# Ledger of designs, part 121: peptides against a protein of PDB entry 3HUF

Target 1, 320 residues: chain A of PDB entry 3HUF
Amino acid sequence: MWIIEAEGDILKGKSRILFPGTYIVGRNVSDDSSHIQVISKSISKRHARFTILTPSEKDYFTGGPCEFEVKDLDTKFGTKVNEKVVGQNGDSYKEKDLKIQLGKCPFTINAYWRSMCIQFDNPEMLSQWASNLNLLGIPTGLRDSDATTHFVMNRQAGSSITVGTMYAFLKKTVIIDDSYLQYLSTVKESVIEDASLMPDALECFKNIIKNNDQFPSSPEDCINSLEGFSCAMLNTSSESHHLLELLGLRISTFMSLGDIDKELISKTDFVVLNNAVYDSEKISFPEGIFCLTIEQLWKIIIERNSRELISKEIERLKYA

## One batch from the design tools (peptide; made by RFdiffusion4, then SolubleMPNN)

Design b2_p19_1_s4
Fold by OpenDDE base, seed 4:
Structure b2_p19_1_s4 (fold): chain B 320 residues (1-320), chain A 19 residues (1-19)
Amino acid sequence: as target 1 above (320 residues)
Amino acid sequence: EKKKEEEEILKEELEEAKK
């Protein structure tokens, strides 16, 4: 989200969130959802227009800001952004930090981008929330991104957490739920006056982890916990591969169970399968190798003795 | 010192903007 602050008291010492939309900035406007009052002698009654665009798809992958447009409203002293005079037709900015000078005001408005990029675990929840979140200036998507700051966990009662949720946890992203999204939808009016009223997602995350036994105490308990072991996986998802890498596994990929030959078995401690393949192919698993799902692996990984548990299963099947 | 001068200028600017 864009946040504005100012040097001195020209914004009354308050920080403000700017959501996507249009703002008239000037000395003789009243602070509201579309106006920003700035008090200085050299600032015109209506001085500038700020326009913040909704997030682009590119912004989701880059963690870049919503495009910030500035137009001078034909003022006597003009408008500058990052020491450059704004052109007559206005200029657009993608920098994460903007120093905006209105007229000859000795104090600048500092606009900065607070990165918030929300990944969703499923397309249904994305479809439900994306429009509202985009109107808050929050990029949203389904695919993994290095720019992802938050991950929306799907609450299915009685189901295991998804691979996406497991991976998000190990990546140390802030896992959130629908309750946080609902809260975000209510803050829009209040944060106009005080940007500090933006809800802290970290508290929501702590509560999710604390109240769900499917999570380990910390990501650090699982990261590299299986260092020294080797697995083979069906080339089904990039997230699954990255998850196994974070566990410290050496990974071989195969395209079908038929590709699992004696040589691969000799170099592999266990095989990781998706649920569909595991359930359909249970009767055709290669002899002498431990096959499990990612969800089954996760249940072992969250245990404090995960290495011992895996070792016992490997030994049981190598000598059977 | 400069910060105080800037604050005084700002106060004067604020008082005049209220007139």
Scores: peptide ipSAE 0.035, ipTM 0.653, DockQ to the pose 0.109
Fold by OpenDDE base, seed 3:
Structure b2_p19_1_s4 (fold): chain B 320 residues (1-320), chain A 19 residues (1-19)
Amino acid sequence: as target 1 above (320 residues)
Amino acid sequence: EKKKEEEEILKEELEEAKK
């Protein structure tokens, strides 16, 4: 989201969130959803137009800002952005920090991008929330992204957490739920006058983790917890691979259970499978190797003695 | 000196805008 603040009293000492939309900036406008009052003698009654675009698909992957357009409204003293005069037709900016000078005002409006990218675990939830979140200037998507700041956990009562949720947790992404998304949808009007009223997701995250026994106390409890062990996995998802890497595992990949040869077995402590393959092929597992699902592995990882537990299971199946 | 004068002008304008 774009946040503006200014030196001195030209914005009345307030910070403001700018959502996607158009704003008239000037001395003789009233602060509302489409106007920003700025007070200085050199600022015109209607001085500039700010236009913030909705996030692009690219913005979800890069964490880049919504495009910020500035147009001078044919003022006597002009408008500058980052010390450059705004062109007659307006200019568009993708920088994360903008210093906007209106006329000869000694104080600048500082616009800065607060990165917020929300990943969804399922397409149904994305379809439900994407439009509203995009109108807040929040990029949304389904795929893993290095720019992801928040992850929406599905509320399925009594179900195991998904691989996506596990990975989001280990990446230190803030896990949120529908209650936080609902709250975000209500703040749009209140944050016009005070950007500090933007809800903090950390409280929601703390509550989710506290109330769900499927999470360890911190990501640090699980990161590199299986350092020194080796696994093989079916090449099914990048998220599963990255999850296992964050556990400190050495990973080998295979295309089918039939590709698991004696050499791979000799170098591998266990095989990680998805639920579908595990359930369908239980009878055809190679002898002398421990096979488990990611969910079964996660249940071991969240225990304080995870290394001891995994070692016992490996030994049990090697000698069975 | 010029910055102080401009800050004073801005303060005066803010006081006038409150009236």
Scores: peptide ipSAE 0.035, ipTM 0.682, DockQ to the pose 0.091
Fold by OpenDDE base, seed 1:
Structure b2_p19_1_s4 (fold): chain B 320 residues (1-320), chain A 19 residues (1-19)
Amino acid sequence: as target 1 above (320 residues)
Amino acid sequence: EKKKEEEEILKEELEEAKK
């Protein structure tokens, strides 16, 4: 989201969130959802227009800001952004930090991009929420992205957490639920005058972790917990691979169960399979290797003695 | 005249910044 602050109390000491939309900035406007009052002698009654675009698809992957357009409203003293005079037709900015000078005001409006990028695990939930979140200037998507700050967990009572949720947790993204999204959607009007009134996603996250026994206390409890072990996996999902890497595993990839030869078995401690392959091919598993699903692995990883548990299962099958 | 007015406005803005 875009946040603006200013020196010298020209914004009345308030921090404002600028959602996608158009704002008239000037001395003789009243603060509301489309106006920003700035009080200084050299500032025109209507001085500038700020236009913030909705996030692009690219912004979801890069964590880049919503495009910020500035137009001078044909003022006597002009408008500058980052010490450069705004052109007559306006200029567009993709920088994360903008120093906006109105007229000859000695104090500047500082606009900065606060990264918030929400990944969804479920396409149906994405379809439900994407429009509203984009209108808040929040990029949204389904695929893994290095720019993601938040991850929406699916509420399925009694089901195991998904690989996406496991990976989001270990990647130290803030896991949120539909209750947070609902709350976030209601604060749009209240945060106009005070950006600090944004709901704390960390509180939601803490509550999710506390109330769900499928999560360890912290990502640090699981990160590199299996350092020194080696696994083989089917080349299925990038998230599954990245999850296993975060566990500290050495990973070999194979294309089919038929590729699991004696050489691969000699180099690996266990094989990680997806649920479909595990269930369908359970009878045809190679002898002398421990095969498990990611969900089965996760149940071991969340235990305090995960290394000992894995070692026991590996030993059990090598001597069987 | 315009330059003088601009200089006066600039002086007033700078005086407000010193308060």
Scores: peptide ipSAE 0.039, ipTM 0.713, DockQ to the pose 0.779
Fold by OpenDDE base, seed 2:
Structure b2_p19_1_s4 (fold): chain B 320 residues (1-320), chain A 19 residues (1-19)
Amino acid sequence: as target 1 above (320 residues)
Amino acid sequence: EKKKEEEEILKEELEEAKK
């Protein structure tokens, strides 16, 4: 989201969140959802127009700011952004930090980008929330992104957490639910005058972890917990591969169960399968190695004695 | 010195904005 602050008292000491939309900035406007009063002698009654665009798809992957357009409203003293005079037709900015000078005001408006990027695990939830979140200047998507700050867990009562949720947890992404999204959508008016009134996602996250026994106490309890072990997996998803890497596993990939030869078995402690393959091909599992799903592996990983549990399963099959 | 001049300008501007 864009946040503006100003030097001195020209914004009355307030910070504002600027959501996507249009703002008239000037000395004789009244502060509201589309106007920003700036008190200075050299500032025109209506001095500038700020236009913040909705997030682009690229912004979801990069964590870049919503485009910030500045237009001078034909003022005598003009408008500057980052010490450059704004052009006659206005200029657009993608920098994360903007110093906006109105007229000859000795104090600048400082605009800065606070990154918030929400990944969804479920396409139905994305479809439900994306429009509202984009109107808050929040990029949204389904795919893994290094720019992701928050991850929406699908709240299906009684289901195991998804691989996406497991990976988001290990990446130290803030996991949120629909309750946080609802709260976030309602605060839009209250945060106009005070950017600090944004809801704390960490409180939501703490509540999710506390109330769900499928999460360990911290990501650090799981990261590299399986260091020294080797697995083989189907080349199915990048997220599954990255999850296993974060566990500290050495990973070999295969295309089919038939590709699991004696050489691969000799280098591998266990095989990780997706649910569909695990359920359909149980009778065709290679001899001398145990196969499990990511969800079964996760259930072992969240235990305090995860290494001992895996070691026992490996030993059981060597003597079988 | 510059900060004092800026504070004086701001004070004058704030007093004019109240009129």
Scores: peptide ipSAE 0.036, ipTM 0.675, DockQ to the pose 0.085

Design b2_p19_2_s1 (from b2_p19_2, 14 letters changed)
Fold by OpenDDE base, seed 3:
Parts: sequence; structure tokens; C-alpha cells
Structure b2_p19_2_s1 (fold): chain B 320 residues (1-320), chain A 19 residues (1-19)
Amino acid sequence: as target 1 above (320 residues)
Amino acid sequence: MEKEEEELKKEEIEEHKKR
């Protein structure tokens, strides 16, 4: 989201979040959802128009800002952004830092982009929340992204955490739930005067981890915990592959269980399967190899003695 | 004109130093 601050107390010492929308900026406007008062004798009554666009799909993958449009309102001394005069028709900016100078005001408005990109594990939850979050200037999506800052865990009471949730945890994404999204949606009016009123997701995350025994205390407890082991997996998802890489595993990929030959078995400690393949093909598993699901592997890796547990299980099945 | 604008800028900077 965009945050503005200013030098010389021209914004009354306050930081403000700018959500997608249009703002009239000037000396004689009153602060509200569509106006920004600037306290300076050197600016016009109505000096500039700021327009912030809703996030694009590309912004979800890049963590780029919502497009920031600046238009001068035919002022005597114009408007500058990053020392460049704003054109007569207005200019659009995708830079994360904007120094906005209104006329001859000796103080600058600093706009900066606070990156927030929310990944959803479930398409139904994305469909429910995407509109509201986009109106906050928050990009949303289902696919993994290097720009992802937050991950929405689906609260199904009594279900195992998904591979997406496991991966989000290991890549140090802040895991949140629907309660945080609800709270985030309610602050839109309160943050007009104080950007610090934006809810901290880290408290929500700490509470989720504390109250769910399926999480280790930290990602560091699991990252590279299986270094030196080798696995094979079906080429089913990028998230599953990236999860196994973060565990420090050497990974071989195959297209079907029939592709598991004696050479692959000789180089592999275990085979990782999804639940559907594990349940359907359990009777046809290759002899002399340990097969498990990602969820079964996760139950092992969250234990303090994960390396000993996995070694014992490999030995038990190689000599059975 | 330029002198009056520099004076207004100095006055505004001084008003903000007194806050």
C-alpha cells in the first residue's frame, strides 16, 4: 500500500495510507477519504490530484506498487515528482519511492510503497476476499510468488495443513487467517489519520503457530533438516518441489510409478507422493523403497529427531 | 518576484522551526 509522510509538519506530523482512489491535495481541503490537507502558504487551495489504481495481476508477482498518478490542477508553480515537472495531462509512476513537491513549498511529501501481497490456498476464499483487499491496494492470487508476504491458511478444524501452508511457513511468509482479513477490512477509515493503525499480521501469525501443533516453533527447525537424503517425487506441483528443496533434499522427478527403476531406487532414500496417488497405488508400490505422502513427511520433519526417525523408517523398509 | 518568493520560503521555514 502507499504511505505518505512529509517534511516540515505540512501533513501535521502524521503518516497516511493512500488506498486505491482519487485524492485532491491542497491547502484548503479537509482530510477525508478523497482529500489530503497540506499545511503550507506556498501551495494552491487545490493543488494536485493523486489517483492510485487498484493492483494489477502483474503486481502480485512483482510486488510492484499500485500505479500512482499525479496531476497538477493548473497551479502557478506546478507539481514535481522526483525533481521532474509533472506534465500537463498528468504522469503515472510505478516507482516505490516518490518525492512530491507542490509548487514552491520548501518541504516534500514522501510517498513510499509498503509491499503486501496475499496468497490464498483456496480459490473460494480468494473469490470472497480479493475485491476488498484490492480496494486496500493489496495484490492477491493463488499461485506462489516471490513477492508473497502473507499466506491465508484455510481454517478447516481437524484437517492437516496443506502443502501450500507448509511451503508458506518454510519460506517465512506470514501465515494469516480469515480473522486477520476481517480486521484488515475494517481499518480502512481509521488509517486515514494514522497509518500506524494498520493491523500487525505478526501477532495473528504467532497466535496461529502457538495454537496449532502441526507447526514447528520456527522455519529454521525444518530448513535443511533432511540435508544429505535423496527423494523421488511425481512431477505434480511446483510447491511440493520447492518444499522438498527447502528441507535440503536431493530431488529426482518421475512421471509415473512405473518409471521407478532399479537405478532410481539405488539413488533414492524415499519416494514422496500426493495423497491421491498414495491411496490409489499403495498396492502397486515398488519393492525395496519407502513411499510416503508429503503430510507423512511433514509429521516426521516437525519432530526434533526427524533425521533419526526418517533413517529408521528407511532401514525398516529396505531390509523388510 | 524572485526575492519575494525566497522571502516567503524563508518565512515558511522559520514558521516551521518555531513549531
Scores: peptide ipSAE 0.114, ipTM 0.787, DockQ to the pose 0.430
Fold by OpenDDE base, seed 1:
Structure b2_p19_2_s1 (fold): chain B 320 residues (1-320), chain A 19 residues (1-19)
Amino acid sequence: as target 1 above (320 residues)
Amino acid sequence: MEKEEEELKKEEIEEHKKR
């Protein structure tokens, strides 16, 4: 989201969130959803127009800012952004930091981009929330992205956490639920004058982890916990691969169970399969190799003695 | 006009230094 602050108390010492929309900026406007009052004798009554666009699909993958348009309202001394005079038709900016100078005002408005990018685990939840979140200047999507800051866990009562949720946790993405999204939708008006009133997702996250025994206490309890072990996995998802990498595993990939030869078995401690392949092919597993699902692996990983547990299962199958 | 605007700019800087 865009946040503005200013020197010299010209914004009344307040930090303000700018959501997608249009703002008239000047000395003689009242702060509301479409106006920004600037307290300076050196600026016009109506000085500039700021327009913030909704996030693009590209912004979900890059964590880039919503496009920030600045137009001078035909003022005597113009408007500058990053020491450059704004053109007569206005200019658009994609920089994460903007120094906005209104006319001869001695103080600068500082606009900065705070990244918030929400991944969803399922298309139904994305379809429900994407429009509202985009109107907050929050990029949304389904696919893994290095720009994701938050992950929406789908709460099915009594279900195991998904691979996406496991990976989001280990990646140190803030896991949130629908209750947090509902709360975010209500704050749009309250944060206009005070950006500090933005709800803390970390409280929601702490409550999720505390109330669900399927999570370890921290990602650090699991990261590199299986260092020195080797696995083979079916080449199915990038998230599954990245999850196993975060566990410190050496990974080999195969396309079918028929590709599991004696050479692969000799270099591999265990095979990781998806649930569908595990359930259909369990009768045809190669002798002398430990095969498990990601969910079975996760149940081992969350235990404090995970290395001992997995070693015992590997040994058990070498002698079967 | 330009002098008055430079004076206003100086006044705003001095008002800020007093806060």
Scores: peptide ipSAE 0.113, ipTM 0.789, DockQ to the pose 0.409
Fold by OpenDDE base, seed 2:
Structure b2_p19_2_s1 (fold): chain B 320 residues (1-320), chain A 19 residues (1-19)
Amino acid sequence: as target 1 above (320 residues)
Amino acid sequence: MEKEEEELKKEEIEEHKKR
């Protein structure tokens, strides 16, 4: 989201969130959803127009700011952004920090980008929320991104957490739910004058972890917890592979269960399967191999004695 | 004109120092 602040109390000592939309900026406007009053004798009654665009698809992957357009309203002394005079037709900015000078005003408006990118685990939830979140200047998507700051967990009562949720947790992404999204949708009016009134996602995240026994106390309890073990997995999802890497596993990939030969068995401690393959092929598992799902592996990893549990299961099947 | 702009700028800076 864009936040503006200013020197010299020209913004009345307030930090303001600028959502996607158009703002008239000047001395003789009243603060509302479309106007920014600036208290200075050295600026025009109506001085500039700020236009913030909705997030692009690229902004979701880069964590870049919503495009910020500045237009001077034909003022005598113009407008500057980062010491450069704004062009006659207006200029667009993608820098994360903007110093805006209105005419001869001795004080600057400082605009800065606070990154927030929300990944969804479920396409239906994305379809429900994406439009509203984009109107808040929040990029949204389904795919993994290094720019992702928040992850929406789908609350289905009695379901295990998904691989996406497990991976988001280990990446230290702030896990949120639909209740937090509902809250975000209501704050649009209340945060206009005070950016500090933005809801704390960390409180939602702490409550999710505390109230769900499927989460360890911290990501650090699981990261590299399986260092020294080796696994083989079907070439299925990048998220599953990255999850197993974060556990410290050495990973071999195979294309089918028929590719699991004696050589692969000799190099691997266990085989990780998706639920569909595990349920369909459980009768045909090779002898002497520990096969499990990611969800079964997760249930072992959240235990304090995860290494001992895995070692016992591997040994049980080697000597059976 | 330039003197009036410099005076207004000085007034704004001085008003800020008093807050």
Scores: peptide ipSAE 0.114, ipTM 0.790, DockQ to the pose 0.353
Fold by OpenDDE base, seed 5:
Structure b2_p19_2_s1 (fold): chain B 320 residues (1-320), chain A 19 residues (1-19)
Amino acid sequence: as target 1 above (320 residues)
Amino acid sequence: MEKEEEELKKEEIEEHKKR
């Protein structure tokens, strides 16, 4: 989201969130969803127009800011952004930090981009929330992104967490739920006066982790916890592969269970399968190999003695 | 002109320091 603050109390000592939309900026406007009052004698009654665009799909992958357009409203002394005079037709900015100078005002408005990108695990929830979140200047998507700051888990009471949720947790992404999104939708008007009134996603995350025994105490408890072990995985998803990498596993990939030869078995401690393949093929598993699902692996990984549990299970099947 | 603009800028800075 864009946040503005200013020197010399020209914004009354307050920070403000700017959501996508159009703002008239000047001395003789009243603060509301479309106006920003600036307290200076050196600025025009209506001095500039700020226009913040909704996030693009590219912004979800890059963590880039919503485009920030500035137009001078034909003022005597113009408007500058980053020491450059704004052109007659207005200029658009994609920099994360903007120093906005209105006319001869001795103080600048500082606009800065606070990164917030929300990944969804569920396409139905994305479809429900994407429009509202985009109107808050929050990029949204389903795919893994290095720019992702938050991850929405589906609240199904009594359901196992998904591979996406497991991976988001290990990536140290802030896991949130629909309750946080609902709360976030209500604060839009209150944050006009004070950007500090934004709901704390970390409180939501702490509550999720505290109330769900499927999460370890920290990501650090699981990261590299299986260092030195080797697995084979059916080439199904990039997220599953990245999850196993974060566990410190050496990973071999195969295309079918028929590709699991004696050589692969000799080098592999266990085979990771998706639920569909595990359920369909469990009768045809090669002898002497430990096959499990990612969800079964996760149940072992969240235990404090995960290495000992896995070692014991590998031994059980090698000597059976 | 330039001197008057520097004076106005100084006056505004002083007004903001008194708030």
Scores: peptide ipSAE 0.114, ipTM 0.786, DockQ to the pose 0.516

